# Ledger of designs, part 60: peptides against a protein of PDB entry 7BDX

Target 1, 212 residues: chain A of PDB entry 7BDX
Amino acid sequence: EMGAAACTLLWGVSSSEEVVKAILGGDKALKFFSITGQTMESFVKSLDGDVQELDSDESQFVFALAGIVTNVAAIACGREFLVNSSRVLLDTILQLLGDLKPGQCTKLKVLMLMSLYNVSINLKGLKYISESPGFIPLLWWLLSDPDAEVCLHVLRLVQSVVLEPEVFSKSASEFRSSLPLQRILAMSKSRNPRLQTAAQELLEDLRTLEHN

## One batch from the design tools (peptide; aimed at target 1 F63)

Design b2_p20_5_s1 (made by RFdiffusion4, then SolubleMPNN; from b2_p20_5, 9 letters changed)
Fold by OpenDDE base, seed 2:
Structure b2_p20_5_s1 (fold): chain B 212 residues (1-212), chain C 212 residues (1-212), chain A 20 residues (1-20)
Amino acid sequence: as target 1 above (212 residues)
Amino acid sequence: as target 1 above (212 residues)
Amino acid sequence: PPLPEAKLGEKRLGVKLGKR
């Protein structure tokens, strides 16, 4: 109980840029983010048994950790820190997104995808995650999720790749050959307006790249 | 491990007044401070067995909790919150200070005494803690501790009581009848300059009250 | 155009032990 409450407060607090700077300026940041990845991994590995209730202290704790990573990645110096000093955490997030089944741990997937998206705002971060082994197959695995928020954040991450010519050119052949176009077209007709817009924008970005 | 790391970061962060305001302005503050007291109590109750290493994750976690309370009490709105909305936590701190043996959990005693001292800066806080059952006997129990930092923070808390005529007048008879004068006189000769000064100042304050 | 940053929740950081 107390761990989840304390970590939830820390998650709340990490939304301030000054807070992120104070976390990262401390001698404990490296250890904290190392243990963060390990804790998230341990939680996901424990899910193959009994469906740990989404409202459990453990779930709340892991949500807070994923939220902290997201908020750190929302700041320029936080992105730099993650990409320079906590790459193992980025690798862990990518792995955990692959290990989770469609519809499993939706809230955690959303938070992890938001963190990856924030990292992708930094060109070095975008390069790092997009050059990870199996990144494109992972995007399509995640895009098969029935949850509209998961799909929304996948589309936003795909857009971050497509809008960066230097990154997209390296993966363009694999990307075009495996693109789940019918799935994205279906999302462009979604009743969820955020998902609809994101799918439509991505389809426009892709069309622009075919004509150039 | 992760809980102690997260709570230690939260402790670090609570030193900012803006952070304390953000903690207290949230809907989770009441629950957090409720569980804080329970967690500290559970830790102290578990000490009657094996001497839990001072460097354990549990010890670090409880130190961080006591540090957070101290930092919250260091701010005017934090003192008001504790005295208005988290009195049970103040009662718990008083109880735990009574339950701990001389020389036991010295660092935790110091942090808890610092929190009570900070609360005592607010007249309502000083009234609340000084009117608690057994408060004067508790001060003398704590002043028997061989640790100079424990004794220093007890003397500062005693000084806060003595310097407030409205509070002191209510307990003056009990205070004068039980005052460990020889112990305080011995502390005024301490080689620890902070303890020496605090004991000398308190003896001067007490002499001033005898002449008025 | 730069993609919008994601932020979730609010509370802050620091160290102060005790007021006189």
Scores: peptide ipSAE 0.033, ipTM 0.790, DockQ to the pose 0.170; fails the geometry check
OpenDDE base, seeds 1, 3, 4, 5: peptide ipSAE 0.017, 0.032, 0.028, 0.015; ipTM 0.781, 0.793, 0.788, 0.777; seeds 1, 3, 4, 5 fail the geometry check

Design b2_p20_5_s2 (made by RFdiffusion4, then SolubleMPNN; from b2_p20_5, 9 letters changed)
Fold by OpenDDE base, seed 5:
Structure b2_p20_5_s2 (fold): chain B 212 residues (1-212), chain C 212 residues (1-212), chain A 20 residues (1-20)
Amino acid sequence: as target 1 above (212 residues)
Amino acid sequence: as target 1 above (212 residues)
Amino acid sequence: APLPEPKLGEKRLGAKLGKK
């Protein structure tokens, strides 16, 4: 309980750039993010049986951790730190996103996807995550999720890949051969306006890349 | 482990006034400080047998909690919040300081005393803690501690009482009758310069009060 | 159609779960 409360407060205050700088400027940052990955992994591994009440202290704790990672990744020095010094955490997030079933742990998936998206703002970060084994299949696996918010954040991450020629060129063959075009087209007709817009924008970006 | 790491980071960043304002401006502040008191109490109650390694994650966690309380009390709005909305936490801190033996949990005692001192900067806070049952005996109990840093912070808290006529007048009889003058005189000769100075200043303040 | 500017730069702070 107390850990979750403290971590939730840390998540809240980490929305400040100065707080993120303070977290990173401390000698404990490396250890914190190392333990974060382990804790998130432990939580996901524990989900295999019990419908853990999404509102449990444990769930809230892990959500707060993922939120902190997201907020760190939201700033330039945070992205640099994560990509240079906490790659294991990024690998863990990618792995956990693959291990979770469609519809499982939706809120956590969203936060993890948001963190990856923020990392993708850094070209070095985008290169790192996109070169991870199984990254393209992972995107499509996640896009099969019934949750509109999960799908939205996947589409945004896909857009981050397609908009970077240096990254997209390396993956272009695999991307084109496996692209779930019908799924994206279906999302472009979603009643969720954010999902609809993201799918439309991605379809436009993809069309532009076919003509070039 | 992870809870302690997160809480330690929160402690570090709570040194910023803006972070304290962010903590207090959230809807979770009340709950956080409620659980804080309970957690600190639970820890102190668990000490009755095992020499808990002072460097345990549990100890570090509780130190971080006490540090956060101290940092909150360091700012005006934080003091107001604690005195108005978290009195149970103040009562708990007072109780825990009484329950601990001389030389026991020195670092925690120091942090708790620092928090009480910070609260005492607010006249309302000083009134509240000084009117707590057993407050004067508690000060003398704490002043029997072999640790110079504990004694230093007790002397500072005593000074906060004597420098406020409205508070001191209510306690003057009990204070004068129980004052460990010889102990304070001994501290005024300490090789610890901070302890020496604090004891000298308090002795000067007390002399001034006898002539008026 | 003008190439949509990469909206990559928006600091999407993690959703403050607490703002209901």
Scores: peptide ipSAE 0.023, ipTM 0.749, DockQ to the pose 0.049
OpenDDE base, seeds 1, 2, 3, 4: peptide ipSAE 0.054, 0.035, 0.033, 0.043; ipTM 0.754, 0.757, 0.754, 0.747; seeds 1, 2, 3, 4 fail the geometry check

Design b2_p20_5_s3 (made by RFdiffusion4, then SolubleMPNN; from b2_p20_5, 8 letters changed)
Fold by OpenDDE base, seed 1:
Structure b2_p20_5_s3 (fold): chain B 212 residues (1-212), chain C 212 residues (1-212), chain A 20 residues (1-20)
Amino acid sequence: as target 1 above (212 residues)
Amino acid sequence: as target 1 above (212 residues)
Amino acid sequence: PPLPPAKLGEKRLGAKLGKK
């Protein structure tokens, strides 16, 4: 209980750039992000047996952790820190996104995808995550999710790759050969306006890349 | 482990006034401070049996909680919040200061005494804590502690009472009759310059009150 | 005619705060 409450407050205040700088400027940041990855991994590994109530203290705790990572990654110094000093956490987030089944832990997936998207704003971060083993298959696995918010954040991450020629050129062959075009086209007809727009923009970006 | 790490980061960032305002402006503040008191109480109640290593995760967690309370009480809006919305936490802090033996959990005592001192900056806070049952005996109990930092923060709290005529007048008879004058005189000869100064100032304030 | 400046794909990558 108390851990979830404290971590939830830390998540709330980490939406401030000055708070992110204060977190990262202390000697405790490395340890915190190391344990964060381990805690998130332990939680996801525990899901196959117990129907952890989505509102459990453990769930709220892990959501707060993923929220903190996302908020840290929202700031330039936070992205630099994660990419330089917490690569294991990024690897863990990618792994956990692969381990979770479609529809499983939707809120956690969204926060993790938001964190990866924020990291992808930095070219070094985008290179690191896109060069991760199985990254392209992982994107398509995640795009099979029934949840519109999961799919939205996957499309945003895909767009972040497509919009970077230096990254896209390395994976262009695999990307083009495995692209779930019919799924993206279906999303461009979604009743969710954010999902619809993200799918349309990605389809426009892809068409531009076919003509070049 | 993760709870202690998160709470320690929250403690560090709560040294900022803007972070305190952000903590208090959320719907989660009341729950957080309620659980804080319960967690601190549970920790102190567990001490009589297990030699909890002072560096345990539980100890660090409770120190971070007491540090957060202190940092919140350092700010005007934080004092107002504690005095209006978290009186049970103040009652718990006073109780725990009575339950702890001389020399026991020194670091926690110091943080709790700092929080009470910070609350005493507000007249409403000073009235509330000074009107608590057994407050004057508690001050003398705490002043028997062998630790110079505990004694320093007790003397500062005593001074906060002595300097407020509206509060001191209510307890003046009990205060004068029970005052450990020889102990305070001994502290005025301490090798710790902060303790020495605090004891000297309090003795000067007390002399001024005897002549009026 | 000068090639139209490559539309720098404005990474409209506004970092999203995981706002509670």
Scores: peptide ipSAE 0.092, ipTM 0.793, DockQ to the pose 0.062
OpenDDE base, seeds 2, 3, 4, 5: peptide ipSAE 0.075, 0.082, 0.084, 0.062; ipTM 0.790, 0.792, 0.792, 0.790

Design b2_p20_5_s4 (made by RFdiffusion4, then SolubleMPNN; from b2_p20_5, 9 letters changed)
Fold by OpenDDE base, seed 1:
Structure b2_p20_5_s4 (fold): chain B 212 residues (1-212), chain C 212 residues (1-212), chain A 20 residues (1-20)
Amino acid sequence: as target 1 above (212 residues)
Amino acid sequence: as target 1 above (212 residues)
Amino acid sequence: APMPEPLLGEKRLGAKLGKK
């Protein structure tokens, strides 16, 4: 209980740039983000049997951790810190997104995808994520999720790659051949307006890049 | 481990007034401070047998909680919140200071005493603390501590009472008759310069108030 | 209690795809 309450408050205040700077300016930041990755990993590994109630203290604790990482990644100095000094945490997030089954831990997936998207605002972060082993297969796996919010945040991450010529040019052939274009096309017909728009925009971007 | 790390970061950032306002502006503040009191109480109750290593994760967690309370109480809006909406936490701190043996959990005692001192900057907080049942006997108990830093922070709390005419006038006779003046006089001869000064100033203040 | 809202950064799309 107390841990979840403390993490939730820290998540709330981490929405401020000055708080993110204060977190990172301390000698405790490295340890905190290392333990964050380990704690998230331990939580996901515990899911194989017990339906952890989404509202459990453990779930709320891990959601708050993922929220803190997202808020840190929303700030320029936070992105620099994560990409330079907490790569293991990024690797862990990518791994956990691969380990979670479709429809499993939707809220956590969304937060993790938002954190990766925020990291992808930095060119170094985008390169690190997109060059990670199994990244394209992971996008296929994540786009197979039945949850519209998961799929939306995956499409945003894909768009972040497609919109960066320096990253997309190197892998354009493999990326185009390996993206589930039929799935994205199906999403462009979704009743969810946010998912529909994101899928349409991405398809337009991909078509424009095929003719160049 | 993760709880202690999160609380320690929250403690660090709570040194900012804007962070204290953000903590208190949320709907989670009441629950957090309620759980804080319960967690501190559970920790102190666990001490009856096991020498909790001062550097244990549990000890660091509770120190961080006491530090957060102290930092919240350092700000005007934080004092108003504690005195108006978290009186149970103040009662718990007073109780725990009574339950801890002389020389036991020195660092925690210091942080708790600092929090009460900060609350005593507000007249309503000072009244609430000084009118608490067993307050004067508690001062006797705390001034019997062998630790100079504990005794220093007790003397500061006593001085905060003595320097407020509206509070001191009501209880001056009982306060003067019940204060361990011989112990305070012994502290005025301490080799610790901070303790020596605090004891000398308090004795001078008390003498001035006897002649008025 | 409702969860805090996570901050989502905006990637500054430098390339305005020119409507022609």
Scores: peptide ipSAE 0.080, ipTM 0.791, DockQ to the pose 0.147
OpenDDE base, seeds 2, 3, 4, 5: peptide ipSAE 0.064, 0.078, 0.043, 0.021; ipTM 0.793, 0.793, 0.795, 0.776

Design b2_p20_6 (made by RFdiffusion4)
Pose (drawn by RFdiffusion4):
Structure b2_p20_6 (pose): chain A 212 residues (1-212), chain B 210 residues (1-210), chain P 20 residues (1-20)
Amino acid sequence: as target 1 above (212 residues)
Amino acid sequence: EMGAAACTLLWGVSSSEEVVKAILGGDKALKFFSITGQTMESFVKSLDGDVQELDSDESQFVFALAGIVTNVAAIACGREFLVNSSRVLLDTILQLLGDLKPGQCTKLKVLMLMSLYNVSINLKGLKYISESPGFIPLLWWLLSDPDAEVCLHVLRLVQSVVLEPEVFSKSASEFRSSLPLQRILAMSKSRNPRLQTAAQELLEDLRTLE
Amino acid sequence: SAADELYNEQLERFDESYNE
């Protein structure tokens, strides 16, 4: 209970750039981010499907961990630190997104997809994520999730890699062969404006790159 | 005069999340949200045989109080703090909406309805408001108001209550059937564009979940 | 007045957040 309360407080204060700089400056953050991935992996493996039932100081603990990772990656030196020091944590995030079934732990998936988008803002972070093993199959599969917020954060991550045609050129062929053009087109007609324009903007960039 | 000027200044700066977080600790020593509800209750009671005066120092004081409550509830930890600590203030807001006759204190009713919408974004806040005494009769009473802006914010609150699970097993199925569908339909053909679109949106949501 | 200006500004911010 005490462990989760401290992680929740750290999640609250980690929204500040001044606090994020202080976390990376203290010589204990490396251990914190290594054991964070182990705790997130342990939490996901412990779930035999079901849902989560807002596990008392268990789900709130991992949510605080993913929330901290997201708030750290939101700051320039935070996403820089993560791609240099905590590359194993990035591997764990990408692995846990594929390991989590559609509809299972939706809040954890959005927090994790938000952190991958933030790390992709760093040039090396974009290279590391896009060059990870089944990255393209993972993207199209996360789009098969019924939750609209998960689809929105997948499209924002796809748009981020698509916005760097150099990195996008390495993962050619499968971007044209396997992309769920029909699902992205359906998302460009959603009554939710943020999801609709995200898919509309991604479609504009996808059609423009195939011709230019 | 001085009290209202300081409250208006606080209403201006309360649009910042950093300021809202700073306000939530101050409620301990000086019961800011506890005495806010008393001041709002005292103001409406003082309008015995009369309606609003406006441009007054007392009118802008309560407007600033309701505006501050709204700007606090607009921040996630603000609406979380209100539903945990300031449930009496929420009772006062819901009570004063029913106590105010139609056409009386229109701007105050709009600001109060905006704060309730914001608190409804929080899961416990939605339960607390929808399970409050006389809540459905209050929605009907507020929709009988001639002012279009008040009707708009009632429809926005009703839309917030209609969306999300609320157990869904006839707990929310009866809430939808008990609404003034005729008045919502009349407001869907309204000459006020903002009101017409809110009633149209609500009607789509009522039909979608039927 | 300043209170009327803030009232209009708060309505605009509220509408924006509502439309989100």

Design b2_p20_6_s1 (made by RFdiffusion4, then SolubleMPNN; from b2_p20_6, 12 letters changed)
Fold by OpenDDE base, seed 5:
Structure b2_p20_6_s1 (fold): chain B 212 residues (1-212), chain C 212 residues (1-212), chain A 20 residues (1-20)
Amino acid sequence: as target 1 above (212 residues)
Amino acid sequence: as target 1 above (212 residues)
Amino acid sequence: SEMDELFEKQLEEQEKAAAE
């Protein structure tokens, strides 16, 4: 209970850039983000395939941790910190996104995908994430999720890869050979306008890359 | 571990007035400070008279909670919040300061005394604390501590009471009848210059009040 | 829930960041 409450408050205040700088300016940031990855991993392992009650203190705690990571990654110095000093946390987030089943822990997946997207705003972060083993298969696995918000944040992360020529060129062959085009086309016809737009824009970007 | 790390970060960032305002501006502050009191009480009850290993995660967690309360109380809106909406927490801090033995949890006592001193900067806070049952006996109990830093913060809280005529007049008879004058005189001869100065200033303030 | 409110706020901030 108290841990979840403290973590939730820290999440809320971490929306401020000055708070992110204060978190990172201390000698405690490295330890905090190291333990964050371990805590998130332990939680996902405890799910045993069951939807743990979303309202548990443990779920709230891990959700708040993912929110803190997302807010840190939203700030330039936070991205630099994560990519330089907390790569294991990024590796853990990628692993956990692979370990979670479609429809499982939807809100947590969304926050983790937001954190990866925020890291991908930095070219060094985008390179690091996209060069991770199994990254492209992971994107397609995540895009199989029935949740429109999960799919939206996957499409945004895919778009971040596609829009960076230096990154996309390294993965282009695997990307084109494995692209779930029918799934993306189905999303471009979604009743969710945000998902529809993101899928349509990605299809336009992909068409532009095929003609070049 | 993770709870202690999150709480430590929240403590560190709560040194900012803007962070204190952000903590208090949410609907979560009441719950957080309610659980804070309960958590601190549970910890002190778990000590069973033994010095729990000061470096435990639980000790660090409670220490960070006391630090957060101290930082909140350092800000005007934080004092107003504590005195209006978290009186049970103030009552808990007073209780825990009575339950802790001399030499036990010295650092925690110092932070709790700092929080009470910070609350006492507000006349409403000073009135609330000083009108608590057993407040004067508690001050003398705490002043028996062998730790110079505990004694220093007790003397500062005593001085806050003595310097406010409206508060001191209500307690003056009990205060004068129970004053550990020999203990304060011994502190005015301390090798600790901070304790020496605080004890000397308090003795001067008390002499001024006897002549008026 | 509280977590839902913070999540919705996070979604709103993420939409702003994606539009920049």
Scores: peptide ipSAE 0.262, ipTM 0.836, DockQ to the pose 0.301
OpenDDE base, seeds 1, 2, 3, 4: peptide ipSAE 0.258, 0.263, 0.254, 0.268; ipTM 0.836, 0.836, 0.835, 0.837; seeds 2, 4 fail the geometry check

Design b2_p20_6_s2 (made by RFdiffusion4, then SolubleMPNN; from b2_p20_6, 13 letters changed)
Fold by OpenDDE base, seed 4:
Structure b2_p20_6_s2 (fold): chain B 212 residues (1-212), chain C 212 residues (1-212), chain A 20 residues (1-20)
Amino acid sequence: as target 1 above (212 residues)
Amino acid sequence: as target 1 above (212 residues)
Amino acid sequence: SEIDELFEKLLKKQEEQAAE
């Protein structure tokens, strides 16, 4: 309980750039994010057996951790830190997103995807994520999620790749062959306006790149 | 481990006024400080049997909690919050300071004493603390501590009482009779310049009030 | 599941492409 409460408060205040700078300027940041990855991994591994209630203290704690990562990645210095000093955490997030089934732990997936998207704002972060083994299959897997927020953040991440010619050119053929274009097209017809817009934009970007 | 790390980061960032405002402006502040008191109490109670290593994760977690309280109390809105909305935490801190033996958990005692001193900057906080049952015996007990930092912060807290005529007048006789003046005089001869100064100032303040 | 099977196929294909 107390740990979850403290982490939740830390998550809340980490929405501030100055707080992110303070977290990262401390000598404990590396250790904190290392243990964060381990804790998130431990939690996701525990789900295969004991259905941890989503409202459990442990779940809330892990959500707060993922939220902190997301908020750190929202700031330029935070992206730099994650890409330079906490790559193992990025790898862990990618792994956990692969380990979770469609519809499983939606809130956690959204937070993790938001963190990856935020990291993808940095070209070095985008390169690191997109060059990760299994990244393209992971996008396909995640786009199979029934949750609109999960799908939205996946589409945003895909768009970050597509909008960077240096990254996209390396995997353009694989993206074209392995992305579920029919599913993205279905999302472009969604009643969710955010999902609809994101899917439309991505399809337009993909079409533009197909003609070039 | 993770909880202690998160709490330690929260402690670090809580040195900022804006972070304190953010913590208190949230809907979780009351719950957080309630659980904080319970957690600190549980920790101190555990010391009577199993000598928890001072360097344990649990100890570090409790130190961080006490540090957060201290930082909150350093800010005007934080003092107002503690005095108005978290009095049970103040009572808990007073109790725990009484339960700890001289020389026991020095770091925690210092943090708790700092929090009480910070609260004492607010007249309402000072009144609340000084009117607590057993407060004068507690000061005597704490002044028996062999640690110079503990004694320093006790002297500062006593000075806060002495410098407020409305508070001191109610207990002046008890303060004069129950404070270990010989021990405070010994502290005024300490090689520790901070302790020496604090003891000298307090003795001067007490003498001035004796003539009035 | 069908999704799991497709995922494994895509993963395998990516591994094959990375090995080329």
Scores: peptide ipSAE 0.020, ipTM 0.742, DockQ to the pose 0.017
OpenDDE base, seeds 1, 2, 3, 5: peptide ipSAE 0.013, 0.022, 0.015, 0.013; ipTM 0.739, 0.745, 0.739, 0.737; seed 2 fails the geometry check

Design b2_p20_6_s3 (made by RFdiffusion4, then SolubleMPNN; from b2_p20_6, 12 letters changed)
Fold by OpenDDE base, seed 1:
Structure b2_p20_6_s3 (fold): chain B 212 residues (1-212), chain C 212 residues (1-212), chain A 20 residues (1-20)
Amino acid sequence: as target 1 above (212 residues)
Amino acid sequence: as target 1 above (212 residues)
Amino acid sequence: SEIDELFKELLEKQEEQAAS
């Protein structure tokens, strides 16, 4: 209980750039983000057995951890920190996104995808994420999720890759050969306006890339 | 481990007034400070058995909690919050200061005493603390501690009471009858310059009060 | 449109790959 409450408060205040700078300027940041990855991994590995209630203190704790990572990645110095000093955490997030089944831990998936998207704003971060083994298959696996919000954040991450020619050129062949076009087209007809718009924009970007 | 790391980061960033305002402006503050009191109490109650290593994750967690309370109490809105909405936490801190033996959990005692001193800057807080049952005996009990830093922070709290005529007048008879004058005189000869100064100032304040 | 044909060809290639 207390850990979840403390971590939730830390998550809330981490929305401030000055708080993120204070976290990163301290001598405890490296340890904190290392343990964060381990804690998130332990939680995801525990899900195969107990239907941990989504409202458990443990779930809230892990959501808050993922939220902190997301808020850190929202800031330029935070992205630089993650890409330079916490690559293991990024690798863990990519791994956990692969380990989670469709519809499993939706809120956690969203936060992890938001963190990766925020990291992708940094060209060095985008290069690191997109060069991770199995990244393209992972995107399509995640796009099979029944949750519209998960799919939205996957599409945003896909768009970040597609919009960066230097990054996209390296994976263009694999990307084109495996693109779940029918799934994206179905999303462009979604009743969720955010998902609809994101899918439509991505389809326009992809069409433009096929003509070049 | 993770809880201690998160709480330590929250403690560090709580040195900012804006962070304290953000903590208190959230809907989680009341729950957090309620659980804080319970967690601190549970820790102190566990000490009668296991010599918990001062460097344990549990000890660090409780130190961080006490540090957060101290930092909240350092700010006007934080004092107002504690005195109005977290009186149980103040009562718990007073209780735990009584439950701890001389030389036991010195760092925790210092943080708790600092929190009470910071609360005493608010006249409403000083009234609340000083009107607590057994407050004067508690001060003298704490002044028996072998640790110079504990004694320093006790003397600061005593001075806050003595310097407020409205508060001191209510307890003046009990205060004068039980005053450990020889102990305070011994502290005025301490090699610790901060303790020496605090004891000397308190003795001057007390002499002035006897002549009025 | 030429774009729609390219996407159609891409879909056909994916269906062929899924059938193989």
Scores: peptide ipSAE 0.018, ipTM 0.749, DockQ to the pose 0.014
OpenDDE base, seeds 2, 3, 4, 5: peptide ipSAE 0.005, 0.013, 0.000, 0.012; ipTM 0.741, 0.752, 0.749, 0.741; seed 2 fails the geometry check

